# Ledger of designs, part 155: peptides against a protein of PDB entry 3ZOQ

Target 1, 223 residues: chain A of PDB entry 3ZOQ
Amino acid sequence: QLLQDSWWNQLKEEFEKPYYQELREMLKREYAEQTIYPDSRDIFNALHYTSYDDVKVVILGQDPYHGPGQAQGLSFSVKPGVKQPPSLKNIFLELQQDIGCSIPNHGSLVSWAKQGVLLLNTVLTVRRGQANSHKGKGWERLTDRIIDVLSERERPVIFILWGRHAQMKKERIDTSKHFIIESTHPSPFSARNGFFGSRPFSRANAYLEKMGEAPIDWCIKDL

## One batch from the design tools (peptide; made by RFdiffusion4, then SolubleMPNN)

Design b2_p24_8_s1 (from b2_p24_8, 9 letters changed)
Fold by OpenDDE base, seed 5:
Structure b2_p24_8_s1 (fold): chain B 223 residues (1-223), chain A 24 residues (1-24)
Amino acid sequence: as target 1 above (223 residues)
Amino acid sequence: SREEEERKAILREEEEFLKELEAL
């Protein structure tokens, strides 16, 4: 499905650039010759669910899950019926401790996306079983532009930056206008070193309220 | 407008690309 008009107006110049054309040609070959995730229809789901104007919060991921049926074009999110990955389990544990939400019986974060949480990976595709296989192929240039146009927006955005990779994008964010919530990554290897107890959900809502915006309903209903 | 026509052309190209990916 085509991008929403609000994103198109911000990104149209990128789609005309040689790097993006080369990326498209690469993706055509990859999807033809390899098993690539997410489904081609789901690549831009983060932008489909959350318009440029509706972005309230950004949560940055690295690249999609590389297992069968997992990735759905949203950072950290998995399709219903898929076992929750360890990092996502920890996100839900922090959500429970932060604001009292129950642990959902699925891993879909679509409800967040529909409320203005941009669940953006820096790389939007991956080969099956090969993490970061599409790193350095052009996605990072596009997703950097997404961060840039959000940073340029007058209406404030909240950036949730878990771990070093996401935090490296801080230099692109105008902190005079926008808010940043930083912690260690939700991965089992780092969660106990600062992610747990970081309370990103309540902190994000506190900023939204200060801006006169509706808070996010972070609690996810069972399916 | 010319700008609107250019936008429509790019949108058509993107739609064609997505259809090509879907057909794989």
Scores: peptide ipSAE 0.028, ipTM 0.496, DockQ to the pose 0.018
Fold by OpenDDE base, seed 3:
Structure b2_p24_8_s1 (fold): chain B 223 residues (1-223), chain A 24 residues (1-24)
Amino acid sequence: as target 1 above (223 residues)
Amino acid sequence: SREEEERKAILREEEEFLKELEAL
């Protein structure tokens, strides 16, 4: 699927750059020679579900899940029928504690994406069983540009930055215009050190209301 | 316009690339 016009206008210059052409050639080789996730059609799902103009909230991830059938091109999200990864379980626990949502029987965050939550990984592909295998191959430059063009947008954005990796992107965000919600990562290794009780969902909605925008319905229905 | 033609060319290239990846 082609990028929506709003994203195209923001990113068209990147696609002409040598780094992106090199990334494309790398991806062609990787998908031919290895099992790569997500499916090639799902690489840009974050941009497909959430247009540049419709972005209300950004949640940054690192790279896709590297297990079979997991990744669907959205940070932290897994396809229906896939067991919820530990970090995602903790996200839903915080969601329940924050705003009273029930824990869904699946891990798909598509309903958030459709409401203007950009679920962006900084690296958009991964080899099966090899976390961070596509780190430093060009994705970070493109996704940095995505952050930059959102930072340049006049209409405010809420950035939810869980953990150090996401928080390193804060330097690219104009905090005079945009709102930042920071905590430790939802990973079992860090969640009890500040993620739990951080209430990112209610805080995000409070900012949206202050801006005169509709809040996100964070509650996910069972399938 | 020239800009419109350039956009169309890039869009076609991107579509072709995505189709190539899908075919793998």
Scores: peptide ipSAE 0.029, ipTM 0.469, DockQ to the pose 0.018
Fold by OpenDDE base, seed 4:
Structure b2_p24_8_s1 (fold): chain B 223 residues (1-223), chain A 24 residues (1-24)
Amino acid sequence: as target 1 above (223 residues)
Amino acid sequence: SREEEERKAILREEEEFLKELEAL
């Protein structure tokens, strides 16, 4: 599906670069020879649901879920009917403790994306059962550019950076214009070390209100 | 404009790429 005009204007130069052409050729081979996630139509869902101008909040992930039917092209999000992964369960636990939202019966974060939450993975594809299998193949260069053009935007953005991998992108963010919310990762291995009690949802909304913007409705309705 | 034509060309290439991936 075609990128929205706002993202096209920001990223058109990247699509003409050799690295992106090489990435595309790699992806053609991978999708032909292996089971790759997400579905090819869903690769750019983060950009499809949230235009460049409509970005209010960014939540960075690493790479897509590598199990059948899980990946939705949105960081941490899973398709309806899919069991919530452990990290996503912890996100909903923090959401409940932070702002009182009920835990939804599904794991789709599409409602956040539609409100201006860019749910961006740094790597946008993965082989079935092989986490980080498409690391270092060109996606990081494109997604770094996405962070750069958001950092260059005059209208402030809130970056939620969970864990070390996401926090490594802080060097690309102009902290004089943009807000950063940092904590440990929601993974069961790290959540108790600072993610729980970090209150990223209420803090993000507090920044939005200070900017005169509408807050995010973080509460997800059951399907 | 030339820029609009270049954009349309790249968008067509992206659509073709996605179709190729979908056909797999």
Scores: peptide ipSAE 0.030, ipTM 0.521, DockQ to the pose 0.018; fails the geometry check
Fold by OpenDDE base, seed 2:
Structure b2_p24_8_s1 (fold): chain B 223 residues (1-223), chain A 24 residues (1-24)
Amino acid sequence: as target 1 above (223 residues)
Amino acid sequence: SREEEERKAILREEEEFLKELEAL
């Protein structure tokens, strides 16, 4: 998939680097020999839905859902008709508590992506049934560069960092220009320890308003 | 421009890569 011009200008140097070529060769082999998620056409959906210039908010995930039909190239998001994973259910519970949104009858976060919410996983592919199976294969270097070029941008970005893994990326973010919203992860194992009541959605909108930007409509319509 | 040609070349390579993945 052709990246939008704005992302291409920021990432073109990465695509020419040996690590990315090695990643591509790995992916060719993996998609040939294994069931890999998401669909190859959906790998860069986060960048397709949200241009570099249109990024208002970043929500970092780790890697795609590894179950059939779940992953759609957006962090925490699932395709319509797919049962909402536990973490996503908790995200919607917090959304309801934070700003009064109804819980949608689906798990697609595409409406957020279209508004400038970059739903980025640090690793963009996974083997079926094998969480983190593509960790350390080159994706992290590319996605670190995505964070870096956003951090270098003059126009402020809001980074929502749920859990320790995402929070480790804080060192790459210029906190003099950009805003960070941190809490525990929405996972059932951690949500009660700080995610619930963290109000990331209203806090993000408060920062956007302070910057003179339009807030995100976080409420998701039923399909 | 040379930059535009280089971009088009890389984009073509990415498209070919995706086609290869789709063919699997």
Scores: peptide ipSAE 0.028, ipTM 0.516, DockQ to the pose 0.018; fails the geometry check

Design b2_p24_8_s2 (from b2_p24_8, 9 letters changed)
Fold by OpenDDE base, seed 4:
Structure b2_p24_8_s2 (fold): chain B 223 residues (1-223), chain A 24 residues (1-24)
Amino acid sequence: as target 1 above (223 residues)
Amino acid sequence: DKEEEERKAILEEEKKFLEELEAL
């Protein structure tokens, strides 16, 4: 798959490794025999919308939504016309309380991605109706490398780590250079235990301003 | 032990998150 030059330069060595070739062969079989999400052309949308050099903020997810028409290759994001999942609804509730944004009538986070928010899942594909079905198949090794090369970058990055799964990646991040925003997950089961009131959006913008960078416009317009 | 309590809370959160994801 064609990546932007900035990501290709960082990841080209991974694509030549046996684990990635095995992953690609597995994916070919899966897409041929099963319904897999997202569409194959959307797998790397996070890297397509946000170049390596343009990353300002990283938001980590686990794996794509496994329902029809939902996943678009961006963590927490759903295609326009799709009902907002519970966690995404809570993200928008916190956004409203944090910085006063209206709740959008859709769930697409593409506007964030275009501004330098890398919406990265640790696993980039899933079988229909089978959460985590592609866990442990090689994606985690690639996405760990994505975190590593961002951690090695001289220009600081802000990592937003919601819940335990994302927070486990903190050990790969050089906290002497990069900023971490941690809370419980936006899931209805955990959001009241620390996600609500965590104000990740205003905190991220405060870090960007201190760095002399343009803040993110987190507010999403209706379609 | 406070550390053990925090660890249990994190594990419970992860379990609930996975259950939500499966029900999505």
Scores: peptide ipSAE 0.024, ipTM 0.343, DockQ to the pose 0.110
Fold by OpenDDE base, seed 3:
Structure b2_p24_8_s2 (fold): chain B 223 residues (1-223), chain A 24 residues (1-24)
Amino acid sequence: as target 1 above (223 residues)
Amino acid sequence: DKEEEERKAILEEEKKFLEELEAL
């Protein structure tokens, strides 16, 4: 479950830094003493499914779902058999309205990840039932570096930034080289204020095509 | 090469860390 070589080359310096060692020690304590999500094997799934070189699109989340069996190490994604969270339901509604995809009977976004959609949370772990419980523990420094090295990449990336938290990362992105799609968050509290009708999927594909890249097949098949 | 050896050592440490987490 090691990171792909392409990510290793970009992140190796971070793993040697004191903050990351402290984060590791914290995680060892947390996983031993508390119920932590996702499963330890799934923490780096975003990087496992999508290599540094294969990244076409980035979708930023905050932290993992904190309910049993939900989080699978991918932003907004839930394991098969798990009820779709409200934000994810709205993502699929926009997907249907944008490009005509059917709403899948599950919430797994693994098919996107395998196509080069980096589904990155800024914080990669959470305590059961305690949203943001691992905020400020070191993950943000690592994930900031992930954004930085993608911004430094010569081959353009499309960043989809839903809501204020994700949009705060815009300052780290070279907008002269990379493309940004911004809207309100897919949450029921904000989706009607700009997320619905934002058409992020067709816009992302249009940009990929302009760059001579293969578009993402955003439609998710039933399992 | 020295750089390759260092890379392998760090990767092995990362693997051990993940295995430790999985064992909890």
Scores: peptide ipSAE 0.131, ipTM 0.679, DockQ to the pose 0.018; fails the geometry check
Fold by OpenDDE base, seed 5:
Structure b2_p24_8_s2 (fold): chain B 223 residues (1-223), chain A 24 residues (1-24)
Amino acid sequence: as target 1 above (223 residues)
Amino acid sequence: DKEEEERKAILEEEKKFLEELEAL
């Protein structure tokens, strides 16, 4: 599947670089020899659902879920019918507490993506049962470029940075133009130390309204 | 046997989809 023209224009130079060609060759071997997540057609779903120009909010994840049927190419999101992972459950708990949304009966965040929430992992693939197995293989260079081109955009973006890994990307973000919402990670190990009560959803919408943009409807309907 | 065949089929499909992504 081809990327949308808006992303292609921003990233075409990266796709011609040796590192990306090497990454592609690696992925060909991995998908041929191993069980890799997400499905290859879903690798770039974050860019498919949210064009470069339509990005309003960015939520950074590390790498895809490594269990069967979970990953769908969107950070923190799981396919319908999949049990909500602990971090996602906590995201929905905060969503409920922040703006009163009901907890959905599924874990798909596609509705956010369609509204301009770029749900980007820094690494876009993973081996089954092996978290971070594709770390340092080239994805981070591409996703850093994605952050860079968004930072270079004149139209402001809101970056939601949960936990240390995401917060390390702050150095790439022009804070004179863009807004950053930071807290601890939604993981059960850290959520009680600052994620809960951080109210990222209402804060993001407050920034959008200040910019004259339509707010995100964060509430997810049941399927 | 059946599980291995299904696994191979899935891997082959994923490879094809990835090759299509190369045409980006």
Scores: peptide ipSAE 0.030, ipTM 0.503, DockQ to the pose 0.024
Fold by OpenDDE base, seed 1:
Structure b2_p24_8_s2 (fold): chain B 223 residues (1-223), chain A 24 residues (1-24)
Amino acid sequence: as target 1 above (223 residues)
Amino acid sequence: DKEEEERKAILEEEKKFLEELEAL
């Protein structure tokens, strides 16, 4: 699917750059020769569900889930019918403790995306069973540009930065305009060190209210 | 205009790329 006009206007120059052409050629080979996730139609789902102008909140992930049927082009999100990964389970536990939402029977975060939560991975593809296999291939340059153009936007954005990898992007964010919510990563290895009790959902909504914007309905309905 | 033509060409190329990926 082609990008929405709002994102196209922000990113069109990137698509003409050599690095992106090299990335495309790499992806053609990878999808032809390997099992790559997500589905090619889902690579840009974060941008499809949330236009540039509609972004209220950004949640940064690293790279897609590398198991069959998991990744749907949204950070931390899994397709319906897929078992919730450990990090996502912890996200829902924090959501429950923060604002009282029930744990959903699925792991799709599409409802957040449709409300203006940009669920962006820094790397948008991965080989089956090989985490970070597409690291350093060009995605980071494009996704850095996505962060940059959001940082340049006049209307404030809330960036939720879980863990060191996401927090490294803080240098690209104009903190005079935008809000940052930081904690340890929701991974089982780090969640007890600050993610739990960080209350990112209520804090995000508090910022939205201060801006005169509608809060996010973070509660996810069962399917 | 020229910008719209360039955009259209890039979009067509992107569409072709996605179609190629889908055909795999």
Scores: peptide ipSAE 0.026, ipTM 0.589, DockQ to the pose 0.018

Design b2_p24_8_s3 (from b2_p24_8, 10 letters changed)
Fold by OpenDDE base, seed 2:
Structure b2_p24_8_s3 (fold): chain B 223 residues (1-223), chain A 24 residues (1-24)
Amino acid sequence: as target 1 above (223 residues)
Amino acid sequence: SELERERQAILAEEEEFLKELEAE
């Protein structure tokens, strides 16, 4: 898949490595023989919408939604017309409580991505109805490298790490120059134990303002 | 592990939601 020049320059060496070639071959077979999400053209949507240089905020997810028509290559985001999953609903509830945004009538976070919010999953593909089916196939190495090159970037980045899985990536982040926002996961399982009231959106914007950057307009307009 | 317990709990919520969608 074609990437923007800024990401290509950062990741081109990864694409030439054996692990990624093996991943690609696996994906070719999977997309040919199975129903895989997201659409193959949408796998790198997070990188398509947000260039390496334009990244302001990173929100880490695990892997794509595995239901029909849900995943659009962005963590936590669903295509318009798709009912909002529980975690996403809680994200919007916190958004409303944090900075007063209304709950949108859709679950697309593309507007965040276009503003520099990298909505990155650790694993970028999944089989229909089989969560984590592509875990351990090579995506984690690539997405770790994405985190690494962002950590190595001189211009600071804000990493929002919801839940313990995402927080495991903290060791890869140079906290001497980058900012971390941590809380429990927005899932109904854990949201009431720290996610609600964590105010990640206003906190992220506060960091952006300290860096002299434009804040994110987190409010999502209805479609 | 606690990490795995959290992961499974999160996945369970998403799976339940998917089942609800498929039932509609």
Scores: peptide ipSAE 0.247, ipTM 0.817, DockQ to the pose 0.581
Fold by OpenDDE base, seed 4:
Structure b2_p24_8_s3 (fold): chain B 223 residues (1-223), chain A 24 residues (1-24)
Amino acid sequence: as target 1 above (223 residues)
Amino acid sequence: SELERERQAILAEEEEFLKELEAE
């Protein structure tokens, strides 16, 4: 939870607000009484791997995976050695079809994060086996602020918004300055309705190149 | 500076929070 200076400068006021203090107290109880994911040290991994100034792309998720050993503090990402969830498998399938990347033997997206892809969930914690169990507890206000400060940044950002939940955040994004890539969610329930063939990776890189920035190397090497 | 003092105070609180979570 110790943030880099770039994020601290953007979020320091939030940490002083009552809602965040209440969130912390809630989390203390939750982690003490139940199994909560991710590990408390990994809650802010998205911000740890990608500084405010280094953000090039944002990929929004809802909340962490709720199975043991899965959540890595990064949206859609799972720790090495963990079976790839269906949505992640579909992400890799689209990645392969989009830009020809091989499907990696693991599900860690840390390499994306290190290149400036902010893998942010709207809610940053979850009870084991209970999806959305920490919805409405304060995370959304913080993560909304993260989106806000990125939207306010002069240097453009690319927001990849898969599914309606993520797309609801469009109202917080200055589309005159930032780019949005939208499609259905990579979930098996929705992927065939628009996610497959959406080519978010090549499109993101096209925007980056237009901005004069280095593209993301989306291809993930085996571990 | 006052700003830095406040930052350090908040950081200290966060560290304490993490320690508490690890202990529990």
Scores: peptide ipSAE 0.011, ipTM 0.391, DockQ to the pose 0.018
Fold by OpenDDE base, seed 1:
Structure b2_p24_8_s3 (fold): chain B 223 residues (1-223), chain A 24 residues (1-24)
Amino acid sequence: as target 1 above (223 residues)
Amino acid sequence: SELERERQAILAEEEEFLKELEAE
């Protein structure tokens, strides 16, 4: 896929590496022989909506939703018309309690992405009905590089790390420059153990304001 | 491990949600 110049400049060397070539060949086979999500043109939507220079906040997910019509290339986000998964519902509940936003009638987080919230999954594709089916195939190396180049950026970034899996990426983040907001995962399994009440949205905006940047309008309008 | 338990719980959540959607 064609990336914006800002991301291309940061990642172009990765695409020439053997691991990515192998990943690409794997994906070609998978998309041809299996049902893979998201749509191939949506794989890099997080980078399409949010340029390297425009990133203000990063929210890390694991891998795309593996049900029909769900994944749209953004972590935690689902296409309009798709019922909200439990974790996403809890995200909106926290959003409501944190800053008073109403619960939207859809689960698309595109409005966040357009404002500089990089909604990045660690793995960017998945086979239908088979969670983590593309784990260990090369995506992790690329997405680690995405975190690395953001960490290297002079302009500070806010990393929201929900759950232990995302928090493992802390070692890649220069905390002398960047801010980290950590809590338990929004999953029903863990949300009541720290996610609820963590107020990541107001905290992120507080950091942005401290840096003299425009805050994120986290409230999502109905479609 | 706690990490694996969290991972499995998240995966289970998605699986159950998918089943729910397919049952509708």
Scores: peptide ipSAE 0.267, ipTM 0.843, DockQ to the pose 0.696
Fold by OpenDDE base, seed 3:
Structure b2_p24_8_s3 (fold): chain B 223 residues (1-223), chain A 24 residues (1-24)
Amino acid sequence: as target 1 above (223 residues)
Amino acid sequence: SELERERQAILAEEEEFLKELEAE
Protein backbone atom coordinates (compact mmCIF):
# COMPACT_ATOMS: atom_id res chain seq x y z
CA GLN B 1 0.00 0.00 0.00
CA LEU B 2 1.22 3.42 -0.97
CA LEU B 3 1.35 6.14 1.65
CA GLN B 4 1.33 9.85 1.04
CA ASP B 5 4.74 11.48 1.15
CA SER B 6 4.25 13.11 4.53
CA TRP B 7 3.61 9.81 6.30
CA TRP B 8 6.14 7.92 4.22
CA ASN B 9 8.87 10.28 5.34
CA GLN B 10 7.93 9.67 8.97
CA LEU B 11 7.49 5.90 8.77
CA LYS B 12 9.80 4.66 6.01
CA GLU B 13 12.36 3.41 8.51
CA GLU B 14 9.72 1.24 10.18
CA PHE B 15 8.76 -0.44 6.94
CA GLU B 16 12.32 -1.64 6.49
CA LYS B 17 12.52 -3.22 9.94
CA PRO B 18 12.22 -6.99 10.42
CA TYR B 19 9.09 -6.75 12.57
CA TYR B 20 7.18 -5.01 9.81
CA GLN B 21 8.40 -7.41 7.17
CA GLU B 22 7.20 -10.27 9.33
CA LEU B 23 3.88 -8.49 9.79
CA ARG B 24 3.50 -8.12 6.04
CA GLU B 25 4.24 -11.79 5.48
CA MET B 26 1.69 -12.71 8.12
CA LEU B 27 -0.90 -10.47 6.47
CA LYS B 28 -0.26 -12.01 3.07
CA ARG B 29 -1.04 -15.43 4.49
CA GLU B 30 -4.05 -14.18 6.45
CA TYR B 31 -5.68 -12.40 3.51
CA ALA B 32 -5.09 -15.44 1.35
CA GLU B 33 -6.44 -18.00 3.80
CA GLN B 34 -8.95 -16.06 5.94
CA THR B 35 -11.51 -13.32 5.62
CA ILE B 36 -9.68 -10.28 6.96
CA TYR B 37 -11.02 -6.79 7.62
CA PRO B 38 -10.78 -4.18 6.42
CA ASP B 39 -10.14 -4.68 2.73
CA SER B 40 -6.39 -4.70 2.23
CA ARG B 41 -6.54 -1.47 0.27
CA ASP B 42 -8.26 0.23 3.23
CA ILE B 43 -5.78 -0.75 5.96
CA PHE B 44 -4.10 2.65 5.98
CA ASN B 45 -7.18 4.77 5.29
CA ALA B 46 -6.58 6.81 8.44
CA LEU B 47 -3.23 7.90 7.03
CA HIS B 48 -4.67 8.35 3.55
CA TYR B 49 -7.38 10.75 4.67
CA THR B 50 -5.23 12.66 7.16
CA SER B 51 -1.65 13.55 6.26
CA TYR B 52 1.04 13.85 8.90
CA ASP B 53 1.05 17.63 8.70
CA ASP B 54 -2.74 17.91 8.62
CA VAL B 55 -3.36 15.97 11.83
CA LYS B 56 -5.18 18.16 14.33
CA VAL B 57 -6.84 15.53 16.52
CA VAL B 58 -6.12 11.85 17.16
CA ILE B 59 -8.79 9.41 18.29
CA LEU B 60 -7.41 6.00 19.21
CA GLY B 61 -9.26 2.73 18.83
CA GLN B 62 -8.21 -0.85 19.47
CA ASP B 63 -8.77 -2.95 16.36
CA PRO B 64 -11.21 -2.89 13.43
CA TYR B 65 -14.78 -4.09 13.52
CA HIS B 66 -14.80 -7.76 12.59
CA GLY B 67 -18.17 -8.06 10.88
CA PRO B 68 -18.93 -8.03 7.16
CA GLY B 69 -18.83 -4.63 5.50
CA GLN B 70 -18.16 -2.69 8.70
CA ALA B 71 -14.52 -1.65 8.92
CA GLN B 72 -13.24 1.03 6.59
CA GLY B 73 -9.80 1.60 8.07
CA LEU B 74 -10.91 4.33 10.48
CA SER B 75 -11.36 3.84 14.22
CA PHE B 76 -15.01 3.65 15.32
CA SER B 77 -16.22 4.37 11.79
CA VAL B 78 -18.46 2.10 9.72
CA LYS B 79 -19.25 2.19 6.03
CA PRO B 80 -22.50 3.83 4.95
CA GLY B 81 -25.41 1.42 5.00
CA VAL B 82 -24.06 -0.42 8.03
CA LYS B 83 -25.95 -0.19 11.30
CA GLN B 84 -24.16 1.87 13.89
CA PRO B 85 -22.41 -0.20 16.57
CA PRO B 86 -23.24 0.60 20.21
CA SER B 87 -20.05 2.55 20.89
CA LEU B 88 -20.55 4.66 17.80
CA LYS B 89 -24.14 5.37 18.76
CA ASN B 90 -22.91 6.64 22.10
CA ILE B 91 -20.29 8.79 20.39
CA PHE B 92 -23.08 10.45 18.41
CA LEU B 93 -25.19 10.86 21.54
CA GLU B 94 -22.32 12.67 23.24
CA LEU B 95 -21.80 14.71 20.09
CA GLN B 96 -25.42 15.79 20.26
CA GLN B 97 -25.22 16.63 23.96
CA ASP B 98 -21.88 18.38 23.59
CA ILE B 99 -22.39 20.66 20.60
CA GLY B 100 -25.93 20.01 19.38
CA CYS B 101 -25.26 17.92 16.29
CA SER B 102 -28.04 15.74 14.96
CA ILE B 103 -27.60 11.99 14.89
CA PRO B 104 -26.55 11.05 11.36
CA ASN B 105 -28.30 8.32 9.40
CA HIS B 106 -24.97 6.57 8.82
CA GLY B 107 -21.81 5.79 10.76
CA SER B 108 -19.06 7.05 8.48
CA LEU B 109 -16.56 9.37 10.12
CA VAL B 110 -14.75 10.16 6.88
CA SER B 111 -15.75 13.81 7.19
CA TRP B 112 -13.78 13.99 10.44
CA ALA B 113 -10.76 12.35 8.86
CA LYS B 114 -10.78 14.80 5.97
CA GLN B 115 -10.63 17.67 8.45
CA GLY B 116 -7.58 16.41 10.28
CA VAL B 117 -8.98 13.88 12.76
CA LEU B 118 -6.69 10.86 12.65
CA LEU B 119 -8.95 7.89 13.41
CA LEU B 120 -6.24 5.41 14.31
CA ASN B 121 -6.63 1.88 15.61
CA THR B 122 -3.74 0.35 17.53
CA VAL B 123 -4.14 -2.81 15.46
CA LEU B 124 -5.13 -2.27 11.84
CA THR B 125 -6.48 -5.68 10.79
CA VAL B 126 -8.68 -8.44 12.19
CA ARG B 127 -10.09 -11.81 11.19
CA ARG B 128 -13.80 -12.04 10.58
CA GLY B 129 -15.57 -12.75 13.83
CA GLN B 130 -12.35 -12.93 15.83
CA ALA B 131 -11.61 -9.80 17.81
CA ASN B 132 -7.93 -9.24 18.63
CA SER B 133 -6.88 -12.03 16.27
CA HIS B 134 -4.03 -9.87 14.97
CA LYS B 135 -2.93 -8.54 18.34
CA GLY B 136 0.80 -8.77 18.98
CA LYS B 137 1.73 -9.29 15.36
CA GLY B 138 3.53 -6.00 14.80
CA TRP B 139 0.83 -3.38 14.27
CA GLU B 140 1.24 -2.04 17.79
CA ARG B 141 4.88 -1.19 17.15
CA LEU B 142 4.02 0.71 13.98
CA THR B 143 1.11 2.59 15.52
CA ASP B 144 3.23 3.44 18.54
CA ARG B 145 5.69 4.97 16.11
CA ILE B 146 2.84 6.97 14.55
CA ILE B 147 2.06 8.37 17.99
CA ASP B 148 5.75 9.04 18.59
CA VAL B 149 6.30 11.02 15.41
CA LEU B 150 3.18 13.06 16.12
CA SER B 151 4.42 13.71 19.64
CA GLU B 152 7.72 14.90 18.18
CA ARG B 153 5.93 17.31 15.85
CA GLU B 154 6.31 20.96 16.76
CA ARG B 155 2.73 21.91 15.93
CA PRO B 156 0.52 20.67 18.79
CA VAL B 157 -1.88 17.74 18.46
CA ILE B 158 -4.98 16.94 20.49
CA PHE B 159 -5.17 13.31 21.62
CA ILE B 160 -8.59 11.99 22.59
CA LEU B 161 -8.05 8.90 24.73
CA TRP B 162 -11.22 6.94 25.49
CA GLY B 163 -10.75 4.07 27.91
CA ARG B 164 -7.75 2.60 29.64
CA HIS B 165 -6.19 0.97 26.60
CA ALA B 166 -5.93 4.26 24.75
CA GLN B 167 -4.82 6.05 27.90
CA MET B 168 -1.81 3.76 28.14
CA LYS B 169 -0.41 5.69 25.19
CA LYS B 170 -0.21 8.87 27.26
CA GLU B 171 3.36 8.01 28.26
CA ARG B 172 4.37 8.43 24.62
CA ILE B 173 2.89 11.92 24.32
CA ASP B 174 4.83 15.07 25.17
CA THR B 175 2.22 16.85 27.27
CA SER B 176 4.34 20.00 27.32
CA LYS B 177 3.35 20.48 23.67
CA HIS B 178 0.25 18.40 23.09
CA PHE B 179 -3.21 18.28 24.62
CA ILE B 180 -4.91 15.24 26.12
CA ILE B 181 -8.64 14.65 26.47
CA GLU B 182 -9.39 11.58 28.59
CA SER B 183 -12.59 9.82 29.57
CA THR B 184 -14.07 6.37 29.90
CA HIS B 185 -14.79 4.44 26.73
CA PRO B 186 -17.98 5.13 24.71
CA SER B 187 -18.99 1.47 25.02
CA PRO B 188 -22.26 0.83 26.85
CA PHE B 189 -20.06 -0.94 29.37
CA SER B 190 -18.41 2.30 30.46
CA ALA B 191 -20.07 5.28 28.77
CA ARG B 192 -22.25 6.23 31.73
CA ASN B 193 -19.22 6.23 34.00
CA GLY B 194 -17.57 9.26 32.44
CA PHE B 195 -17.82 9.33 28.66
CA PHE B 196 -21.22 10.99 28.61
CA GLY B 197 -20.74 14.58 29.62
CA SER B 198 -17.01 14.56 28.87
CA ARG B 199 -17.60 16.93 25.93
CA PRO B 200 -14.54 15.90 23.93
CA PHE B 201 -15.67 17.66 20.76
CA SER B 202 -16.12 21.14 22.18
CA ARG B 203 -12.97 20.73 24.26
CA ALA B 204 -10.97 19.74 21.20
CA ASN B 205 -12.26 22.75 19.31
CA ALA B 206 -11.42 25.00 22.25
CA TYR B 207 -7.80 23.85 22.07
CA LEU B 208 -7.73 24.37 18.31
CA GLU B 209 -9.02 27.89 18.73
CA LYS B 210 -6.36 28.62 21.34
CA MET B 211 -3.78 27.46 18.81
CA GLY B 212 -5.23 29.76 16.17
CA GLU B 213 -6.44 26.86 14.05
CA ALA B 214 -9.80 26.23 12.46
CA PRO B 215 -12.09 24.09 14.58
CA ILE B 216 -13.40 20.73 13.44
CA ASP B 217 -16.91 20.61 12.05
CA TRP B 218 -17.92 17.55 14.02
CA CYS B 219 -21.49 17.49 12.77
CA ILE B 220 -22.04 14.78 10.19
CA LYS B 221 -24.50 15.29 7.36
CA ASP B 222 -26.92 12.60 6.32
CA LEU B 223 -26.19 10.67 3.16
CA SER A 1 -6.19 -7.45 34.93
CA GLU A 2 -8.64 -4.57 34.98
CA LEU A 3 -7.37 -3.48 31.59
CA GLU A 4 -8.06 -6.88 30.09
CA ARG A 5 -11.50 -7.03 31.68
CA GLU A 6 -12.48 -3.68 30.21
CA ARG A 7 -11.11 -4.66 26.83
CA GLN A 8 -12.97 -7.95 26.83
CA ALA A 9 -16.23 -6.36 27.94
CA ILE A 10 -16.08 -3.84 25.12
CA LEU A 11 -15.36 -6.55 22.59
CA ALA A 12 -18.16 -8.73 23.91
CA GLU A 13 -20.67 -5.97 23.30
CA GLU A 14 -19.54 -5.65 19.72
CA GLU A 15 -19.82 -9.39 19.24
CA GLU A 16 -23.38 -9.38 20.53
CA PHE A 17 -24.21 -6.59 18.14
CA LEU A 18 -22.89 -8.65 15.26
CA LYS A 19 -25.03 -11.59 16.29
CA GLU A 20 -28.06 -9.34 16.23
CA LEU A 21 -27.21 -8.19 12.74
CA GLU A 22 -26.85 -11.76 11.53
CA ALA A 23 -30.23 -12.64 12.98
CA GLU A 24 -31.95 -9.97 10.90
Scores: peptide ipSAE 0.260, ipTM 0.825, DockQ to the pose 0.666

